# Designs tried in a protein design run: peptides against a protein of PDB entry 2AKA. Part 17

Target 1, 299 residues: chain A of PDB entry 2AKA
Amino acid sequence: MEDLIPLVNRLQDAFSAIGQNADLDLPQIAVVGGQSAGKSSVLENFVGRDFLPRGSGIVTRRPLVLQLVNSTTEYAEFLHCKGKKFTDFEEVRLEIEAETDRVTGTNKGISPVPINLRVYSPHVLNLTLVDLPGMTKVPVGDQPPDIEFQIRDMLMQFVTKENCLILAVSPANSDLANSDALKIAKEVDPQGQRTIGVITKLDLMDEGTDARDVLENKLLPLRRGYIGVVNRSQKDIDGKKDITAALAAERKFFLSHPSYRHLADRMGTPYLQKVLNQQLTNHIRDTLPGLRNKLQSQL

## One batch from the design tools (peptide; made by RFdiffusion4, then SolubleMPNN)

Design b1_p10_2_s3 (from b1_p10_2, 4 letters changed)
Fold by OpenDDE base, seed 1:
Structure b1_p10_2_s3 (fold): chain B 299 residues (1-299), chain A 10 residues (1-10)
Amino acid sequence: as target 1 above (299 residues)
Amino acid sequence: LLEKIDEILS
């Protein structure tokens, strides 16, 4: 079953080559969350490399189809640059930024045209995610005044699809009731069948508060539950704290926290990656026959 | 596309 994801990657690449149609109901996981919710950090933690654009505003401005492939070698490839193997992940970041700017221009606007990035690594499980722009309220710089709705409309193109799982990334240091991620997920998945909750910034919660009820799936129940993670702080990132050390610190955080130690084996980035691999694999198995039949009926 | 899906399902 572990090979289903790479096989679907070929299908995904084919779809991208034909029309880059975001409306295709492929079995996939879309990553949604507010700006600075920690989406990029979660994805980078999977790879163990810094390779995504960073900033205080909208950094992801095109959908990023991130295909993680377990391999004995470590390198990245872009669909728009076939044959070029990137081994320097700073160059990967620069290519994402350049390719984004090539399409969106300098106004920091958005485009629905995906960037397709495949990362081969011995440190990853097979996993494909679609990273989407962070939801925002206030335009910055030369962004259009309706940027909030442009982003929402883009996200809706993905998350409304029945075969799309939703990785809803919410920071713990904000009121969960105000989570942009869970709000949009609830709009398109009112029964919580397709949504996986990720709670970031658990280490940044106010003293005397915790997210235990959320993580135990008691506050806002999702069928697929919640997984808490601890990402590197901006200080850690600036200080070049490596992701391996951060993952160890994350494990220690959950094990040592009175509110979370009983959940520790079902928390953290490695567990999240494993769960997503399993869920995506099963989701592909469950949905692909239906997709096949749908396409057949359209001939 | 159907052929690719069939390949995956086989």
Scores: peptide ipSAE 0.053, ipTM 0.761, DockQ to the pose 0.376
Fold by OpenDDE base, seed 4:
Structure b1_p10_2_s3 (fold): chain B 299 residues (1-299), chain A 10 residues (1-10)
Amino acid sequence: as target 1 above (299 residues)
Amino acid sequence: LLEKIDEILS
């Protein structure tokens, strides 16, 4: 079953090239969260490279289909420029920005047309994620006043699909009851069957507070549970702190924290990668027979 | 692709 994720990757590429039929829901994981929830950091931690656009406001403005492929080599390739191998991940970031601007213009608008990025690396597990724009309420630049709803509508195109798992990224240093990610997930997945919770910024919680109840799946239960992570601080990012060092610090955080020590082996970015790989693989296994039948009917 | 799916499902 190890070939399932690469197989679906090929399906994604093919459907992106010809236009996906609305009746065919590919098994996928959509990443949702409010602006500054830590989505970009989570994804970059998977790759071990800085390669996503950063900044204030809406950074991700097109869906990014991020296909991670375990390989002996390390490089990235975009579907819109096949054959070009990117080994400098700064160039990957620039290409994402350029390709985004090419479609949306310079007004910081959004587009539902995905960017397809494949990253080959010895440091990743096979995993495909669809990074979506962060939910926001405040327009920036030349964005229309209804940008919030444009983003929500875009997200709904993904998260309402039955075969879409939802990676809901929420910061721990904000009231979880007000989590944009969990709210939208609850709206389309009221029984919590398709939602995986990621809790970021655990290191930034107020003194004397913790997210233990959330991480133990006791506060807002999800069938697929919660995984806590600790990302680099903005200071660390600006200072170009190595992601490998950050992952070590994350491990140390969980092991040394009195509220999380007992959960440490089920927390952190490496564990999250493993869980997502397994969840996606199993999800593909469950959905592939039905998908096969639909594909055959369209030939 | 369909053939590959069948291969995996077999």
Scores: peptide ipSAE 0.029, ipTM 0.726, DockQ to the pose 0.188
Fold by OpenDDE base, seed 2:
Structure b1_p10_2_s3 (fold): chain B 299 residues (1-299), chain A 10 residues (1-10)
Amino acid sequence: as target 1 above (299 residues)
Amino acid sequence: LLEKIDEILS
């Protein structure tokens, strides 16, 4: 059953090659959140490597189809440069940046054309995510004044699809009621059937406050629930703190926190990865028969 | 695509 994801990856690659003109909604997980919500950090934590563009403002400017594949070896491959194996993840980051700039130019604009990246690693579970640009309100650089709406429009192309699960990433140190991720999720998934909540920056909450009610799925209930994570700080990233060490610190955080200790086994990046793998696998199983029938009816 | 889907479902 776990092998369904890699198999669907091949289908996804084929679908991307023929363009989006096919009226097929492949099962997938779209990652949404505001800028600086911690999306990139979550994805990097899955891989255990720094490989995504960093910076202020919009870092992800094209959809990134991130296909994680459990393997005995560790390397990355891009669909746009087949046959080239990347073992240095800094080079992966540079390639993402270069490929983004190739299409969008230097104005920090966005493009709906996806970048397809496959990462083989012994440290990952099979998982495919579509990383989407962070929602923003303020244009930077030479971005058009309506960049906010352009981003939202791009996100809607993914999250409105019935077979799209939504990984809504929200920082705990901001008002959850104003979460860009949860807002867009609620718009397209009002019953919370397709949305998985991720709460980042739990370690940055004010003393005396916690997100227990959220994490217990009592405040803003989602059918698929919430998972809290603790990402590396920017200082830790700049200091090249090992992700393995960060994962240990994350575990310690949940175990030692009076509000989260009882949830510790259902929190953290490793658990999130496991849950996403399971949910995606199940989602594929549930949706593919329908897709088959739909495709067959069009022949 | 149909063949690929069938392969996945098999």
Scores: peptide ipSAE 0.052, ipTM 0.759, DockQ to the pose 0.360
Fold by OpenDDE base, seed 3:
Structure b1_p10_2_s3 (fold): chain B 299 residues (1-299), chain A 10 residues (1-10)
Amino acid sequence: as target 1 above (299 residues)
Amino acid sequence: LLEKIDEILS
């Protein structure tokens, strides 16, 4: 049997082509988090390449359907540029920026129309994520004063769907009780059935503090639990520090930290990839029959 | 679309 994730990708592409992606209850994982929570870094760490737009404020301004496909070759394809294979991930970044600007203009506005990006790589597991704009409080540039609510409304189009899993990305160096990601997740998933917690910036916590209780699922329990990760610093990103080296440093961090050593095998970016692959696969198996029946009843 | 789903579920 073919892998379920690539098969669902074809379905997702078909729905995207008709502009109905946001309105459909397809099995998917939506990535949510505040600005600077570390979402982009997590996604780039999966691919092992720098390919997402960077900057201050709202960087992701359209939903990005990121389809990772394990392959012997490494290249990227956009649904809006069929037939063009990108082997330079800098060009991938530029294309995302150009396509975003084409729709939103230069005012840093947002659009609910997804960008569909498929990445083939020997370094990835099959995985599809919908990266959503980071939640913000303060408009910047020419953004409308209600940009916060525009973003929230966009996110709600995805996370309110019953078949949508939520990857809630929260920084450890901020009060978790104030996490934008966990707040929105709790709003639409009050029982914590669809939410996977990711805790970033564990290496930036104040001395004498740790997130052990959170990672052990004791503070704000989620059925699907929490996974801690350590991303590259902004300095490392600007300096183009190798992601492979960063992943090794992440492993070392968990192994050497007295509060996290016992959890080390269930932490880090590689483990997160594995968990998400498994979670999405199982989720597709569970939800697709129901979706099939629903569509059949509409004919 | 249904045909695609059926293909997936087969």
Scores: peptide ipSAE 0.046, ipTM 0.761, DockQ to the pose 0.316

Design b1_p10_3_s1 (from b1_p10_3, 3 letters changed)
Fold by OpenDDE base, seed 1:
Structure b1_p10_3_s1 (fold): chain B 299 residues (1-299), chain A 10 residues (1-10)
Amino acid sequence: as target 1 above (299 residues)
Amino acid sequence: ILDKVNEILS
C-alpha cells in the first residue's frame, strides 16, 4: 500500500478538478488563526522557503491546499498550471497572488475556491495542510464590510467536517483566552478531539511571563496537545534571515529558556512537522474505510 | 469521478 498522505492528495486533486471542495469530508488538517497569528511563517518554516503572500491584514484570501511531498528534488507545482515546475519560490508567491487576484479581483475579498499547491522538497515530510484566511474583525481598504463573517463562514465549511483536524495557531503575546483560533476550534470541537494547538510568538511575550501552563496542556487542555514554535520576526524577514538559521535559533530558544527547557524536545517547527505527519497519517488510516464506503454510495 | 476515485483507492 502506498503512503496514505499522497493517496489523499490524489483524491484532493481529483475532487478539485470537478469543483468539489469543502463539501467532501476528506481527512485533512485545516489551519486556522487570527490575522498575524503566524500561520504563514509556520508553513514557510516547513518548506524552508519564502513563498506565501505577506503583509498586514488578509494575505491568504483563498484556501490553499498545501501538499508537501518529500523528494530528492525541490520544486513546486500548481494544479491550475499543470506541467509547470516552479523552482524559484518567489515565482510561487507571485503565482499565488496572481491566481488569488484573478478570482477575487482587486478588492482584497475572499473566495472559497481553493488553490492547490504541491511542493516537492528533501526538507519536508509528507504533509498536507489547508491554509485558510486569517480571521479578522475590521475590514480595511476595499474589503466588504462583512469580511469577518465571510471568513468565518469559509472556515466553518472546513472545520465543521468530522474528518477535519484543526491546527489552531495562536500567538503567545496575546491573551489565549481570546484566541480566535481556539474560540472557533472550541465552537466546532467542544471536547478538543480534533484540535492541535500551535503557540507562536513565544519569544515576544512580556518579560516575566511565559506560556508554560498552556504548552503543558494544563490551562486549555486539548487531547492532541500544544506545540510551541518561534518564527522569524518581521525584521528577520525583511533582512532575509535564512529559515534554516531561524530554526536553529528556535531550538536554542527552547533549550535556553528556563520555562521551556524541559519541553524543548517536544517543541519547535521540526517536531511540529513530524507530529502533523504522524497525526495526519493515522487520521487517514482511521477515516479512509468510512470515506471509501461513503464515496462509493454517493457517487 | 467514481471511476477515478475507485482507481485511486484500488
Scores: peptide ipSAE 0.171, ipTM 0.847, DockQ to the pose 0.783
Fold by OpenDDE base, seed 4:
Structure b1_p10_3_s1 (fold): chain B 299 residues (1-299), chain A 10 residues (1-10)
Amino acid sequence: as target 1 above (299 residues)
Amino acid sequence: ILDKVNEILS
């Protein structure tokens, strides 16, 4: 079967339309990580556009089902306003913020109701990711004191599902042994069968320190391995550094770094996109027969 | 929804 990712996208849309997750465990990739781990930057690097809300504290407050579709044209479309084509990605960001606020209010609360965003672009591979709120321990604004647990409960709704792959995003400039992403992944996937590790902020590590052992899958082995990426710095983001230029800098970083040069062809955002496309496609192929059987038994 | 899902998977 061809175009498995678009097929599952249609299933996702159908389930979203009814506002309930039916008794089907859809194959998907959930993105998890602590606040400021670099999740948003990774996703924006895939698209090559700035389109996600940014700020301090909890930025993502609803699950974002991000469906990337390779196309000759470039535009975005939300399921909640189907038919409206967004070509200005700043408007995409504003729509995400508005739609989030519409449901959660102005108290910076969270909601488990997904936002479904499809991005058509010649710069992407077919790939669907579910961006989840960043794990945090500190309430902000009018958030309840138990917001940490609310976020965790929301994440668990996704990552506990057998057919959910986990994209665990961890910053290299923090103690990886204390990575929120890797901790939650280990909790629900103790054998590392469903987890793909992404290591960000490799360029921000202390002098004399590297994450070679992690990237070589020697510290905390994952069946699906680790991929290092270098995102734009906050200065670069504020300075409106072009993502394409940032991707070139990322490539240069890996090629020129003594600890990572030998891994350079298996690192970086473009390689991550390719791997995720392949991983998701293969995962759908493996799980779809079971889903079909389950569906038929319910008809 | 089952009808729709079945349609998609058919």
Scores: peptide ipSAE 0.171, ipTM 0.845, DockQ to the pose 0.613
Fold by OpenDDE base, seed 3:
Structure b1_p10_3_s1 (fold): chain B 299 residues (1-299), chain A 10 residues (1-10)
Amino acid sequence: as target 1 above (299 residues)
Amino acid sequence: ILDKVNEILS
């Protein structure tokens, strides 16, 4: 048997090709978080490239099935553009925007139809994530007044599935008790069995405060725990600060912070990527036998 | 699609 993550990738591609969206309970990780929680930055840090749409309000407006594949070469492929290899990641960003607009138009609406993007890179571990639209309370542009609930309904289609792990992304500089990510996770995973917590913006917390209790899994316990990360600032992103340099700064942040130094080896983007690879692999191993039986009986 | 699924899962 081949590697389990690529195996599930082929299943995802096959079902996407026939229009099977969130109805299928594939072993996967759904990424949830409020707008500006830092989701896009986390994903880009995995790849080491700027390739996701940026802006104010709702940027991700379709589910993005991001399939990272370790390879000796670096390029990207879209399922909707078979045969085209993207080596310029700016073109990847433009394609995401174009494909999104093709379906949703210019009204900044949303669609539940996924975009499937595969990135081959020597700098990634095998990992598949489903990036979902950021939760919001304020409609923008020509969005309907109930856009908040449309987004929530879309997210629920994924996170309610038993085989869906939840990567809940929350900013540290906001009250964690009010985290949109953790709220929705708690709603569908009340025992915290399927949720992995990511805490961003640790570098933006008020002086004299820290998220130590959260990161030590003492405040809002999750079986799979929490991992803190430090992303580039918006200024750094706009200035095209190198992601490699940002990752080094992240490491330095944890090592030098009195509240986090003891956790430093279990924090940061590289560790998060490793954990997610392992968690997803194990999750697929546990769920695939049951999935096979289900698929063979229903198709 | 079932044949494809079986192929993938084989």
Scores: peptide ipSAE 0.196, ipTM 0.856, DockQ to the pose 0.783
Fold by OpenDDE base, seed 2:
Structure b1_p10_3_s1 (fold): chain B 299 residues (1-299), chain A 10 residues (1-10)
Amino acid sequence: as target 1 above (299 residues)
Amino acid sequence: ILDKVNEILS
């Protein structure tokens, strides 16, 4: 039997080819969070490469369907430029930026039209994520004054779908009660059935404070729970710190922290990747029969 | 597109 995640990837590609965006309720994981919540870092940590646009403000301005495929080789390819294999991930970043600008222009606006990126790597599990623009309240550059609502409306196109799981990324060094990610998740998933919580920046919390209650799923319970991660600092990114080294440091952080050591085996980027792979696979298994029937009857 | 969907889901 073909792996279920690649199967859904083929469906995604087929629908993208005909211009069908978020109208179809494919089993998928949408990544949501405020600007600077650490979404891009989490995704790059999965790949083990720097390949996403970085900077202040809104970096992701189109949905990025990121299809990770376990392979013996390492390269990337875009649906919009078939046949071109990217082995330099800096060029991948540049292509994302160029393709984004092609549609949105130079005004830092947003577009709901997805970019489809597939990454083959021996370092990844099969996993598809839809990276969405970071929620913001302050327009930058030539962005329209209602950019906050435009972003929200775009996110809602994905997260309102019943078969959409939500990866809610929240920084630990901010008030979790004010998490943009958890707010939007709670709005569309009030029972916490479709939401996976990711807590970033655990290493940046004030001395004497911790997120233990959150990570133990006791403060704001989600059926699918919370996973803490530690991303590279901006200094580390600028210094091109090796992601492998960063992952080792993340492991050390959880093991050495008095509040988290007992959770260490259920924390960190590698564990998150495994959990997401498993949850997505199971979710596809549960939803695909119904989706198949729907598609065959309506198309 | 239906043919493609059926092919993928077959």
Scores: peptide ipSAE 0.199, ipTM 0.858, DockQ to the pose 0.740

Design b1_p10_3_s2 (from b1_p10_3, 3 letters changed)
Fold by OpenDDE base, seed 3:
Structure b1_p10_3_s2 (fold): chain B 299 residues (1-299), chain A 10 residues (1-10)
Amino acid sequence: as target 1 above (299 residues)
Amino acid sequence: ILEEVDRILS
């Protein structure tokens, strides 16, 4: 069973090399959310390293196929520069930025062409996520006026696929009814069969309010439920606060909060990583026979 | 890849 995710990784790499990622319904998890919803922080917390681009407005401007592989060693590899081992995750960040700019230019435009990044680490479970650009309504820099719709169209290329699971990232300190992530998920998954909800910024909610009903799957039910997480603040990120310390603080938050203590063992980044590993593995098992048949017909 | 898929699914 542990070989299923690596198998799909090879398929992703092969199809990416020929530019046909959008044409195949590969079993995968697409990460969606509004700008500043906390997507990048969630992914970095899985790895335990700062390696994703940061900034104002749209940060992720190309799909990032992030392949996490449990290993005794720690390093990263890009599909577009085979043979190069990255052990400095700052260099990983710089490579993402450079490769993005190479294709999109300096106008902060977007491209649907994925970047494939594999991270080997003793701190990760086998897990592949497709990080997608954050949804926005306001163009920045030299972006075209229709950038919002360009992003939406790009996301739709992934999330409309039947074999695509959706990791919908929503901040708790905003009205969940206005969540860009949940809106797009509802459009393509109206019965909530393919959507996993992630609620960020639980520590930033107004005093006297909580997201208990959401996390208990009572407000906007998803078949696969919701998992709450607490990410580092922007100040902590800028100050390079240790992710390990942040994860400990997250655990403490859930355990000490009156509204969440009873859910604490089913919350937090480590639990999310475990759930996603299991969900993806099971999903691949269910979908791979159909994919095999499709591949055979194309040979 | 197809052969490997078959191996895993067998």
Scores: peptide ipSAE 0.032, ipTM 0.738, DockQ to the pose 0.252; fails the geometry check
Fold by OpenDDE base, seed 4:
Structure b1_p10_3_s2 (fold): chain B 299 residues (1-299), chain A 10 residues (1-10)
Amino acid sequence: as target 1 above (299 residues)
Amino acid sequence: ILEEVDRILS
């Protein structure tokens, strides 16, 4: 069933075009995590390009429906400007920023209206993710004091849906018991049925500590498990370190680490892509019959 | 789209 993800992509595009008038719970993966948890880096590692807004504070301020499509060609397209093919991913980043500002203004506010971005690439598996604003407690710029709750409310619009899988991104160099991602996931998915854990910043953990128990699904069990990744450092990002080189370094990290070597084949960004592709495909298969019935009733 | 869904589910 190789056409399932593209099918849901078409549904997403159609519903976005009509302003989401259809009351359908589309199968999707929502990406959640605190600010600086490494969400953007994970997504960029999938594409192999720098294309997401970066900076301090709230970077993602609108949901980004990121549709990755395996293709012989490499380019990006936005739903709001159909027919324009972006081959320069810096221009993709600029378009995201411009489109965000167009709706939210200059006050660094947020909007629940998604940006739909499709990326064709020979380097990706078919995969759709909804990148959501990072959870925060501190307003920046002209943001209102209750921006934390505005973000939470926005996230809840996605993660409370039964057909929404949750990609919970948590940094290993912080206490995972206090992970914003895992907290919100536990709130809406108390049995851990819809949550996939991603552990970032494993390379930044204190000397003598590791996240082995978490990655082995022994500390905070999720039915769908945990996958560790190593993203580029901020220095590497600023220095424009090649993502391909970073992925090689990630592989080396897991293979050479005493605590993670035995898990190395089930860790890293490439494995995460594969798992997410499989998880989403299976999830669509499970939910599509119900969606079909609902869709038919609305015609 | 519904027809396509039906095709896949058949």
Scores: peptide ipSAE 0.034, ipTM 0.737, DockQ to the pose 0.186
Fold by OpenDDE base, seed 2:
Structure b1_p10_3_s2 (fold): chain B 299 residues (1-299), chain A 10 residues (1-10)
Amino acid sequence: as target 1 above (299 residues)
Amino acid sequence: ILEEVDRILS
C-alpha cells in the first residue's frame, strides 16, 4: 500500500520552503477548538510525549504543521532547522516556543506563518495535522483587543479550503451548542462533510449526565462522526503522569462507563489516531487527481 | 514529486 501521507508531507515541505503557493489547496486536517478544549493533549497522546507549549490563554500562536511518521527511530525535526534531530521532547517544546517568539515577539501575538514539525516514532501512525490557535474571546496580557478576530481570520485561512478536513475538538463538560469548534465548522462546512468531532473531558461531566447522544451522532450529526477521548487531567500533566498509563485509563473509562461501554471499541485516542490516518489517506486519494492537474498547470 | 504522483495515480 502506498504511503500517501508522506507524499503530501513532501509537498508541504517543498511549498513551505519556497514561500507557500497560496493557491494550492493541499489535503490536510486542521485542528480547531476553544482554549483549553484539549487539543494539545490529544496531539501529545498520539506521540506519547509531552512536547507542546503549555500555559494559560493562547498557547499555540502559530499554525503547527505536525507530521507524524511511523519509524523505527524516535526523534523530531523542524523544517526551519534542517539536520538537527531532537530526541529530547522538552527541547522540542522549547524550540516551538522560541520559534514562535522569534516571529511574534513577546506580546503574545499570533502569526499565520506555520511551524513545520516532523516527529518520527515507532508509536505513531502516519498522520499530519495542522494545530491552530485556540479560539478565545478575552485578550490576555499584551494581546491586542481584537485577538479573537485575528485568531478567527487565521483559522479561516485553513478551514475554508475545500480540501481541508476539520478536527473539531469540544469539551464534554461544556454545552455542545456553545462549542467554538463546532460553530466555526458549521460556518464553513454547513452540511458536515469535512468535520470530524472530538469530544474531550468526558470524565469531567456531571454525575447523571453523559454525551451518549453526541457520540452516537444523533444530536448534531456529522458525516464523519464523533470520537470521544479522555485526556490526562491538568494535575496528571503537571505530575508528569505517563501517557501510556493514561491511555490505559482511557480504555478502562469507556469500558466501565454504563453510557459508553457499547461504544468503547470506537472511542479513545488510539482509535481516533487510526480513524484520522484512514480518513486522511482516503481524502488524499480523492483529492490527489485534482492536485496533480493543478501542479502540472503550474510547471 | 509530480512524477511520483503520476506513478501512484496510474
Scores: peptide ipSAE 0.037, ipTM 0.740, DockQ to the pose 0.176
Fold by OpenDDE base, seed 5:
Parts: structure tokens; sequence; C-alpha cells
Structure b1_p10_3_s2 (fold): chain B 299 residues (1-299), chain A 10 residues (1-10)
């Protein structure tokens, strides 16, 4: 069962090698959210390493196909430089930035050409995610005035595909009813069949407020539900708080919070990773026969 | 790749 995700990884790599981008409707999970919604932190928490570009503005400027593979060893590989094994995840971050700049230049523009990154680790479940640029409103630096729409158009290339699941990341300390992630998900998935909701920053909500109704799937129902997570604060990141400690703190947060204690076993980053692994596996199983037939007809 | 797909689906 776990072999289905690696199989799709091989398909992704093969199609990337021949220049076929988002044209093929591969079973995948696209990660969407506004800037600063906590997307990067969620992905880093899966890996247990700091390896994604950081910043106050747009950080992800190309789609990042992140392929997590459970292994006895820990290292990363890029499709664009096969044969090089990265064991220092700071070097991984630098390579992402360099490869991004190589294509987009230094103007903070975006490109729809994906970066394929595979991470082998004993600390991960098999899981593939496509990290997409964060939705934004205001151009920064030398970005074109229509950068907002360029990003949206890029996202739409992924999330409109029938075989694409959507991981919608929304911060709890903002208006959830008006979250960029949930809005775009609702636009392309009005029945909430392909969307998994992630609620970040639950620890940053105003005193006396909570996201219980959202997490219980009562406010904006999704077939695949919502999972709350607590990421490291910027202070924690700057203070070199390790992800393992952060995951323990996350567990403690849910267990000790009056509004979330009853949901604690279905919350948190580890549970999210398990759910995504299971849902992606099942989704691949459901879609692979059709994909196989399509591929056969094209040979 | 197709052979792998067939193997897994069998």
Amino acid sequence: as target 1 above (299 residues)
Amino acid sequence: ILEEVDRILS
C-alpha cells in the first residue's frame, strides 16, 4: 500500500524530465494558503528540518514538489541535480533559492516550472505535496503589478485538476470565513470533496475565542475535515527551538486547551501527516487505473 | 513505469 506514493513519484520525475509540467492530471496534493499562513512551517514539521526559504513576503515562487520517502537514512535529492545527496538541510534551502533565482531572476517573480525535491528520512511517512506560492495582494520589490493574478493563475493550474487534492492552510488568528485558502478551495471545489483544511496559529487566537466550530467541521464543512496544528513562532525559530520540542508543545497545547482537548487525538502535525499519507494513498488507488489507461493510449 | 503500475494494481 505504501508503494503507491513512490510509484507516483516516479511518474512525476519522468514527466518532469520530458518537460511535461502540470498538463497531466496526476493524483497529488496541492498546498495553498495566503502568505504567512504557516504553509512552510507545516511542511518543515513533516520533515523535522528547517529547509524552506523564509521571509515576510513571498518565499515560494515556484511549485515545489516535495516527495517524502520513509528510509533508514536521511538525505535530500533534487531532480535537477541527480546524484548529489544533501545531508545539510541548510544547503537544501540554499539550493531551492538558487534554483528559483536561476529561472525567475532577482525580481521576485514567479515561475510555473516546478522544483522536484525528494527527502529520505526515518522520521517521515511516504507523502508527496506540491507547495505553491502564497497568495498575495500587494507587489513587493520588482514584482509585476499583476503578481496577485499571476499567482492565482498558477494555483488554478493545479487545483482545478480533478485528481488534485487541496491542502488549504488557514491561520486561525485571521478571519477564517475570508481566508484566501478556503476561498480558492471553495471556488474550485464547491462541494468540499477534494479539500483538506489545516488550521494554523491556534495558539495565537485572541483570549476568549477559539476555532472549535471550524475544527469540528461545523462552520464550513469539508468531506475530508479539518486538522489543527501549532507551529513554532518566529521567536521559537530564531531561538533555535527544535521541531521535536515544538511537536511536544503542540500536543500539550491541544491536550490542555478546554476547547480542543476532546479533539486532541485528531489534531497536530503527526496526525495530519498520517491522514495525508492515508488519503493520498487511497486517492492514488482510486485514480491510478484511469491514469494507467491514459498513459497506455499515449505510448 | 506501466509495468510497475500493473504490478501494483494486480
Scores: peptide ipSAE 0.028, ipTM 0.716, DockQ to the pose 0.187

